# Designs tried in a protein design run: peptides against a protein of PDB entry 5EIB. Part 162

Target 1, 366 residues: chain A of PDB entry 5EIB
Amino acid sequence: VDLEPGTMDSVRSGPFGQIFRPDNFVFGQSGAGNNWAKGHYTEGAELVDSVLDVVRKESESCDCLQGFQLTHSLGGGTGSGMGTLLISKIREEYPDRIMNTFSVMPSPKVSDTVVEPYNATLSVHQLVENTDETYCIDNEALYDICFRTLKLTTPTYGDLNHLVSATMSGVTTCLRFPGQLNADLRKLAVNMVPFPRLHFFMPGFAPLTSRGSQQYRALTVPELTQQMFDSKNMMAACDPRHGRYLTVAAIFRGRMSMKEVDEQMLNVQNKNSSYFVEWIPNNVKTAVCDIPPRGLKMSATFIGNSTAIQELFKRISEQFTAMFRRKAFLHWYTGEGMDEMEFTEAESNMNDLVSEYQQYQDATAD
Target 2, 366 residues: chain A of PDB entry 5EIB as posed
Amino acid sequence: VDLEPGTMDSVRSGPFGQIFRPDNFVFGQSGAGNNWAKGHYTEGAELVDSVLDVVRKESESCDCLQGFQLTHSLGGGTGSGMGTLLISKIREEYPDRIMNTFSVMPSPKVSDTVVEPYNATLSVHQLVENTDETYSIDNEALYDICFRTLKLTTPTYGDLNHLVSATMSGVTTCLRFPGQLNADLRKLAVNMVPFPRLHFFMPGFAPLTSRGSQQYRALTVPELTQQMFDSKNMMAACDPRHGRYLTVAAIFRGRMSMKEVDEQMLNVQNKNSSYFVEWIPNNVKTAVCDIPPRGLKMSATFIGNSTAIQELFKRISEQFTAMFRRKAFLHWYTGEGMDEMEFTEAESNMNDLVSEYQQYQDATAD

## One batch from the design tools (peptide; made by RFdiffusion4, then SolubleMPNN)

Design b2_p18_4_s4 (from b2_p18_4, 5 letters changed)
Fold by OpenDDE base, seed 5:
Structure b2_p18_4_s4 (fold): chain B 366 residues (1-366), chain A 18 residues (1-18)
Amino acid sequence: as target 1 above (366 residues)
Amino acid sequence: SRTQRRLERAEEILEKRR
């Protein structure tokens, strides 16, 4: 789905364009112009019914519909505005289904779009209320991984999207291969989301290795375990050491010893015990899938529900507040029928979310 | 709900645009 036809043409002409049904391509003509209000109230609202018709058709074809997965950018107008409208409409029609998102967080390091803080804040306000699980894929973190870890001098969208795709593949492993931990979206929510509003995940993928170092790096369970818990490997620009893990899932892929995985996972928990809440028992889950990802002998995917995620929301909130106090570009949103009150409500709800994370970070076992 | 109020507003905006 896109409000711009050119994006859809690029997908169709791409190496995987034929994997999607032609009738499942729904697109507009005018775009959202990086305006959440155009995505949510005008251009996107005109298109949403045609998307829902496709969603219904595909849902009816499912033997057992678990839920929905949306991949979207929070910085743009379409992914943010129309994406959150679509979530709301799907949630209304399918209230008993899991709503999962891969939400790409904006960064000034990656995009020059000045209104991204508005689009992101307005989107987060919707995600807090209408999603059950949200993977926070932060362009800030992706850029830093590409530059610092992968040693890419000028990271491209292609480089960032490669990390996104690896992460998405990793976190969906248990859904795609039978007999795994978190084998369905609901089980994932039960294991990962102890509090309904605190459903924002820090993803990570290992191995991440620069091209120059690939030949010298052994892929071992200890190295994978170390890397996936490293703050520099998080695909959200948060330091887990500044917060506490509420829950963790680790998904190992490839032929490896389950005993070695369990030993390394126990060791990393013990070494980092101060960064876990002590009042959630058995809050680390591990899965091993014998099927490696393409091109690797083994990998590990990390999913963290950490109170450190508040750093991401604080960054967005600070940028939002700096613009909103000046009423910068507000007329672009109000001209599409938005009220300034919606900005204040979104800011307030995001600040409440930050406060909730902080409360659980500071909570101790009595 | 907050969501319902927003959906209602979206419908109102669409109706005014038609």
Scores: peptide ipSAE 0.337, ipTM 0.904, DockQ to the pose 0.765; fails the geometry check
Fold by OpenDDE base, seed 1:
Structure b2_p18_4_s4 (fold): chain B 366 residues (1-366), chain A 18 residues (1-18)
Amino acid sequence: as target 1 above (366 residues)
Amino acid sequence: SRTQRRLERAEEILEKRR
């Protein structure tokens, strides 16, 4: 789905374009112009019913529909505005199904789009209310990984999207292969989301290795485990050491000893015990899938529900406030029928979310 | 709900554009 036809043409002409049904390509002609209001209230609202028709058709074809997975950006108008509209409409029609998102957070390091803080804040306000699970994929973190860890001098969107795809493949492993922990979206939510609003995950992937170092790196369970818990490997630009993990899931892939995995996972928890809440027992879950990802002998994928994720939301909030206090660019949103009150409500709800994370960070066992 | 109010507003905005 896109409000621009060119994106759909790129997907259709791509190496995997044939895996999608032609009728499932729903697109507009005018785009959203990086305006959340165009995505949510005008251009996107005109297209949403056509998308819902496809969603219904595909849902009826499912033997057992667990829920929905949306991949979108929060900086752009389509992914942010239309994406959150679509989430709302799907949730109304399917209130008993899990809403899962892969939400790409904007960063000034990656994009010069000035209004991204507005689009992101307005989107987060919707995601807090209308998703059950949201993987926070932060373009700032992706850029930093590409530059620092992968030693890419000029990271491209292709390089960033490669990390996104590896992460998405990792976190969905348990859903795609039978007999795993968190084998369905609901079980994942039960294990990962102790409080309904605190459903924003910090993903991570290992191995992350520069092309020049790949030939010299042994892939071992200890190295994967260490790298997976390293703050530099987080796909969200927050330091887990500045917060506490509420819950963690680790997904190992490849032929490895389950005993060794359990030992290494225990060791890393013990080393990092100060960074876990003590009042959620058994809050680390581990899965092992014998099937490695393509091109790797083994991998590990991290899913963290950490109070440190508030650093990401604070960054967006600060950028939002800096613009909103001057009402900069606001007329582009109000011209699409938005009220200034919606901005204030979105800012307030995101700040409330930050406060909730802080509350649980400071909570001790009674 | 907040969501319902937004959806209603979205419908109102669409109706005004028609």
Scores: peptide ipSAE 0.331, ipTM 0.901, DockQ to the pose 0.804; fails the geometry check
Fold by OpenDDE base, seed 2:
Structure b2_p18_4_s4 (fold): chain B 366 residues (1-366), chain A 18 residues (1-18)
Amino acid sequence: as target 1 above (366 residues)
Amino acid sequence: SRTQRRLERAEEILEKRR
């Protein structure tokens, strides 16, 4: 789905374009112009029914519909505005199904789009209310991984998207292969989301290795485990050491000893015990899939529900507030029928979310 | 719900554009 035809044509003409049904390409003509209001209330609202018709058709073809997975950006107008409209409409029609998102967070390091903080804040407000699971994929973190860890001098969208795709493949492993922990979206939600609003995850993927060091790096369970829990490996620009993990899932892929995985996972928890809440017992789940990802002997994917995610929301909130206090660019949104109150409500709800994370960070077992 | 009010508003905005 896109409000721009060129994006859809690029996907269709791409190396994997043939895996999708032609009738499942739904697109507009005008784009959203990086405006959430165009995505949500105008251009996107004109297209949403056509998308819902496709969603219904595909849902009816499912033997066992678990839920929906949306991949979208929060900085743009289409992914943010129309994406959140679509989430709301799907949630209304399928209230008993899991809503899962891969939400790409904007960063000034990656994009110069000035209104991204508005789009992101307005989107987060919707995600808090209408999703069950949201993987926070932060372009800032992706850029930093590419630059610092992968030693890419000038990270490209291709480099960032490679990390995104690896992560998406990792977190969906248990859904795609039999006999795994969290084998369905609902089980994942039950294990990962202790409180309904606190459903934002910090993903991570290992191994992340620079081209120059790939030849010298042995892929071992200890190294994967260590890298996966490293703050520098998080695909959300948050330091887990500044918060506490509510829940964690680790997904190992490849031929490895389950015993060694369990030992290393226990060791990393014990070493980092101060960074876990003590009042959620057995809050770390580990899965092992014998099937490695393509091109790797083994990998590990991390899913963290951490109170440190508040750093991401604080960053967006600070950027939002800096513009909103001056009403900068607001006329582009109000001209599409939005009210200033919607901005204030979105900001408030995101700040409430930050406060909720902080409350649970500070909570003791007593 | 807040969501329903937004969806209603979205419909109202669309109707005003038609």
Scores: peptide ipSAE 0.315, ipTM 0.896, DockQ to the pose 0.756; fails the geometry check
Fold by OpenDDE base, seed 4:
Structure b2_p18_4_s4 (fold): chain B 366 residues (1-366), chain A 18 residues (1-18)
Amino acid sequence: as target 1 above (366 residues)
Amino acid sequence: SRTQRRLERAEEILEKRR
């Protein structure tokens, strides 16, 4: 789905374009112009019913519908505005199904679109209320990984999307292969989300290796375990050491010893015990899948529900506040029928979310 | 709900454009 036709043509002409049904390509002509209000109230609202018709058709063809997975950007107008409208409409029609998102957070390092903090804040306000689980894929973190870790001098969208694809493949491993931990979306939510509003995940992937160093790197279970807990391997620009883990899932892929995995996972928890809440017992879950990702002998994917995720929301909030205090660019949103009150409500709800994370970070066992 | 009020507003805005 897109409000621009060019993205659909790119997907259709791509190496996997033939795996999608032609009738499932729903697109507009005008785009959202990086405006959340165009995605949510105008251009996107005109297209949403045609998307819902396709969603219904595909849902009816499912033997057992678990829920929905949306991949979208929060900096643009379509992914942010129309994406959150679509989530709300699907949630209304399917209230008992899981709503899962892969939400790409904007960064000034990646895009010069000045209104991205507005689009992101307005989107987060909707995601807090209408999703069950959200993977925070932060363009800030992706850029920093590409530049600092992978030694790419000028990271491209292709380089960032490679990390996104590795992360998405990793976190969905348990859904795609039988007999794994968190084998369905609901089980994942039960294990990962102790409080309904605190459903934003920090994903991480190991190994992250520069092209020049790949040939010299041995992949071992201890190295994977150390790297997946390293802040430099997180796909969200947060330091886990500045918060506490509420819950963690670790997904190992490849042929390895389960005993060695369990030993290393115990060691990393003990070494980092100060960065876990003590009042959630058994809050670390581990899965091992014998099937490695393409091009690797083994990998580890991390899913963290950490109070450190507030650093991401604070970054967006600071950028939002800097513009909103001057009412900069608001006329582009109000001209599409939005009220300034919606901005204030979104800012307030995101600040409340930050406060909730801080409260649980400071909570102790009785 | 807050969500329902927003959806109703979205419908009202769409109707005004038609």
Scores: peptide ipSAE 0.300, ipTM 0.890, DockQ to the pose 0.762

Design b2_p18_5_s1 (from b2_p18_5, 12 letters changed)
Fold by OpenDDE base, seed 3:
Structure b2_p18_5_s1 (fold): chain B 366 residues (1-366), chain A 18 residues (1-18)
Amino acid sequence: as target 1 above (366 residues)
Amino acid sequence: MSKLEKEIEEARRKREAL
């Protein structure tokens, strides 16, 4: 789905274009112009019914519909505005199904789009209410991984999207291979989301290795375990040491000893015990899939529900507030039928979410 | 312009041409 036709042509002409049904390409003509309100109230609202018709048709073709997965950006107008409109409409029609998102957070290091803080804040407001599980993929963190860890001097969207694809492949491993922990979206939500509003995950992937060092790196369970818990490997721009893990899932892939995985997972929990809440029992889950990812002998994917994720929301909120106080570009949103109150409601709800994370960070076992 | 800045600018130009 896109509000621009050229994106669909790029996917259709791509190496995997033939795996998608032609009827499932739904697109507009005018785009959203990086405006959330165009995506949500005008251009996106004109297209949403055509998308819902496709969603219904595909849902009826499922033997067992678990839920929906959306991949979108929060900085642009289409992914943010139309994406959140679509989430809302799907939630209204399928209230008993899981809504899962891969939400790409904007960064001033990756984009010059001045209105990204508005689009992100308005989107986060919708995601708090209408999703069950949101993987926070922060362009700030992806850029930093590319630059610092992968040693890419000039990261590209291709380099960032490679990290996104590795992460998406990792977190969906349990859904794609039977007999795993969190083999369905609802089971994942139950294990990862102790509080309904606190459903924002920091993903991580291992191994992350520069091309120059790849030939010299052994892939071992201890190294994967150490790397996936390293703050520098988090694909959300927050330090887990500044908060506490509510829940964690680790997904190992490849031929390895379950005993060694369990030993290393116990060791990393014990070493980092101060960074976990003590009042959620069995809050670390581990899965092992014998099938490695393509091109690797083994990998590990991390999913963290951490109170440190508030750093990401604080960054967006600070950028939002600095722009909103100046009433910068508001007329572009209000001109599309949006109320100025929706900005203040979205800001308030995101600040409430930050306060909720802080409350649970400071909570002790009674 | 960095390679990323060029990709951003190219994406912007593609949107402005639609």
Scores: peptide ipSAE 0.000, ipTM 0.381, DockQ to the pose 0.023
Fold by OpenDDE base, seed 4:
Structure b2_p18_5_s1 (fold): chain B 366 residues (1-366), chain A 18 residues (1-18)
Amino acid sequence: as target 1 above (366 residues)
Amino acid sequence: MSKLEKEIEEARRKREAL
């Protein structure tokens, strides 16, 4: 789905364009112009029914519909505005199904879009209410990984998207291979989301290795375990040492000893015990899939529900507040049928979410 | 600075000038 035709042509011409049904390509002509309100109330609202018709058709063809997965950007008008409209409409029609998102967080370090803080804040407001689980993929973290860890002197969107694809492949491993932990979306939510509003995940991937050093590095279970808990491997620009883990899932892939995995996972928990809440028992879950990802002998994917995710929301809120106090570009949103009050409501709800994370960070076992 | 880093810094300056 897109409000611009050019993205759909790129998908169709791509190496996997033929895996999608032609009728499932729903697109507009005018685009959202990086405006959330244009994606949510005007251009997106004109297209949403056509998308819902496709969603219904595909849902009816499912033997067992677990839920929905949306991949979108919160910086652009289509992914943010139309994406959140779709989430709302799908939730209304399928209230008992899981809503899962891969939400790409905007960063001033990756995009020149001035209004990204508005689009992100308005999107987060919708995601708090209408999603069950959201993977926060931060363009700032992706850039920093590419530059600092992968030693890419000139990171591209292709390099960032490679990290996104590796992460998405990792977190969906348990859904794609039978007999694993979190084998369905609902079970993932039960294990990862102790409180309904606190459903924003910090993903991480290991190994992250520069092209020049890949040939010299042996992949071991201890190295994977150490790296996936390293703040530099997090796909969200927050330091887990500044918060506490509510829940963690670790997904190992490749041929390895389950005993060695369990030993290393216990060691990393004990070493980092101060960064876990003590009042959620058995809050770390581990899975091992014998099937490695393409091009790797072994990998580990991390899913963290951490109170440190508030750093990401604070960053967006600070940027939002700096623009909103000046009423910068508000007329572009209000001119598309949006109320100025929705900005204040979205800011308030995101600040409430930050306060909730802080409350649970400071909570002790009674 | 990479091309991307320059585009980013230009975007940052545009936001701060708002």
Scores: peptide ipSAE 0.018, ipTM 0.507, DockQ to the pose 0.021; fails the geometry check
Fold by OpenDDE base, seed 2:
Structure b2_p18_5_s1 (fold): chain B 366 residues (1-366), chain A 18 residues (1-18)
Amino acid sequence: as target 1 above (366 residues)
Amino acid sequence: MSKLEKEIEEARRKREAL
């Protein structure tokens, strides 16, 4: 789905464009112009019914519909505005199904689009209310991984999207291969989301490899375990050491000893015990899939529900507040039918989310 | 401008030209 035809043409002409049904390409003509309100109330609202018709058709064709997975950007108008409209409309029609998102967070290091803080804040407000699980993929973290870890002097969208693709492949492993822990979206939510509003995940991946760089060195289970818990391998720009893990899932892929995995996972928890909440029993889950990712002998994917994710929301909130106080570009949104109260409500809800994460960070076992 | 900034700017120009 896109409000711009050119994106759809790029997907269709791409190496995987033929895996999608031609009738499942739903697109507008005008785009959202990086405006959440255009995506949510105008251009996106005109297109949403045609998307819902496709969603219904595909849902009816499912033997067992678990839920929905949306991949979107929170910085743009389409991914943010129309994406959250779709989430809302799908939630209204399928209230018993899991809403999962891969939400790409904007960063000033990657984009100079001044209105991204508005689009992100308005989107986060919708995600808090209408998603069950959200993978926070931060463009800042992706850029920093590319630049600092992968030593890419000039990261590209291709480099960032490679990390996103690896992460998405990792976190969906248990859904794609039978006999795994978290084999469905609902089980993942039950294991990862102890409190309904605290459903924002920090993903991580090991080994991190640049596009076209084969790591000829096979990583060991200890090296994978260490890397996936390293803050430098997190796809969200927050430091886990500044918070506490509520829940963790680790997904290992490749031929390895389950015993060695369990030993290393226990060791990393014990070494980092101060960074876990003690009042959530069995809050670390481990899965091993014998099927490695393409081009790797083994990998590990990390999913963390950490109170440190508040750093990401604080960053967005600070940028939002600095713009909103000046009423900068606000007329672009109000001209599409938005009230200034919607901005204040979205800011408030995001600040409440930050406060909730902080409360659970500071919580002790009674 | 980094290569990424150029790609972003090119993407923006494509959006504005639409």
Scores: peptide ipSAE 0.020, ipTM 0.594, DockQ to the pose 0.023
Fold by OpenDDE base, seed 1:
Structure b2_p18_5_s1 (fold): chain B 366 residues (1-366), chain A 18 residues (1-18)
Amino acid sequence: as target 1 above (366 residues)
Amino acid sequence: MSKLEKEIEEARRKREAL
């Protein structure tokens, strides 16, 4: 789905374009112009029914519909505005199904789109209310990984998208291979989301290795485990050491000892015990899939529900507030039928989410 | 809803009333 035809043509002509049904390509002509309101109330609202017809058709063909997975950006008008409209409409029609998202957070390090803080804040407001699980994929963290860890002097969208694809492949491993922990979206939500509004995850992937050092690095379970818990490996630009993990899932892939995985996972939890809440029992889950990812002997994927994710929302909120106080570009949104009140409600709800994370961070077992 | 969840919700309502 896109409001621009060019993106859809790129997907269709790409190496995997043939895996999608031609009838499942739904697209507009005008685009959203990086405006959330165009995506949500005008251009996106004209296209949404055509998308819902496809969603219904594909849902009816499922033997066991678990839920929906949306991949979108929060900086652009289509992914943010139309994406959140679709989430709302799907939630209304399928209230008993899981809504899962891969939400790409904007960063000034990656994009010069000045209105990204508005689009992101308006989107987060919708995601808090209408999703059950949201993987926060932060373009700032992806850029920093590419530059610092992968030693890429000029990170490209191709380099960032490679990290996104590895992460998405990792977190969906349990859904794609039978007999795993969190084998369905509902079990994942039960294990990862202790409080309904606190459903934003920090993903991470290991190994992350520069091309120049790959040949010299042994892939071992201890190294994967250590890298997976390193703050520099988080796909969200927050430091887990500034917060507490509510819940964690670790997904190992490849031929390895389950015993060694359990020993290393216990060791890393003990070393990092101050960064976990003590009042959620058995809050770390581990899975091992014998099938490695393509091109690797082994990998580990991390899913963290941490109160440190408030740093990401604070960054967006600060950028939003700096623009909104000046009423910068508001006429572009109000001209599409939005009220200024919707901005203040979205800001308030995101600040409430930050306050909720902080309160659970400061909570004790006593 | 735990005691903590109630305190969070009460704090939210106070912010919305401001």
Scores: peptide ipSAE 0.023, ipTM 0.410, DockQ to the pose 0.029

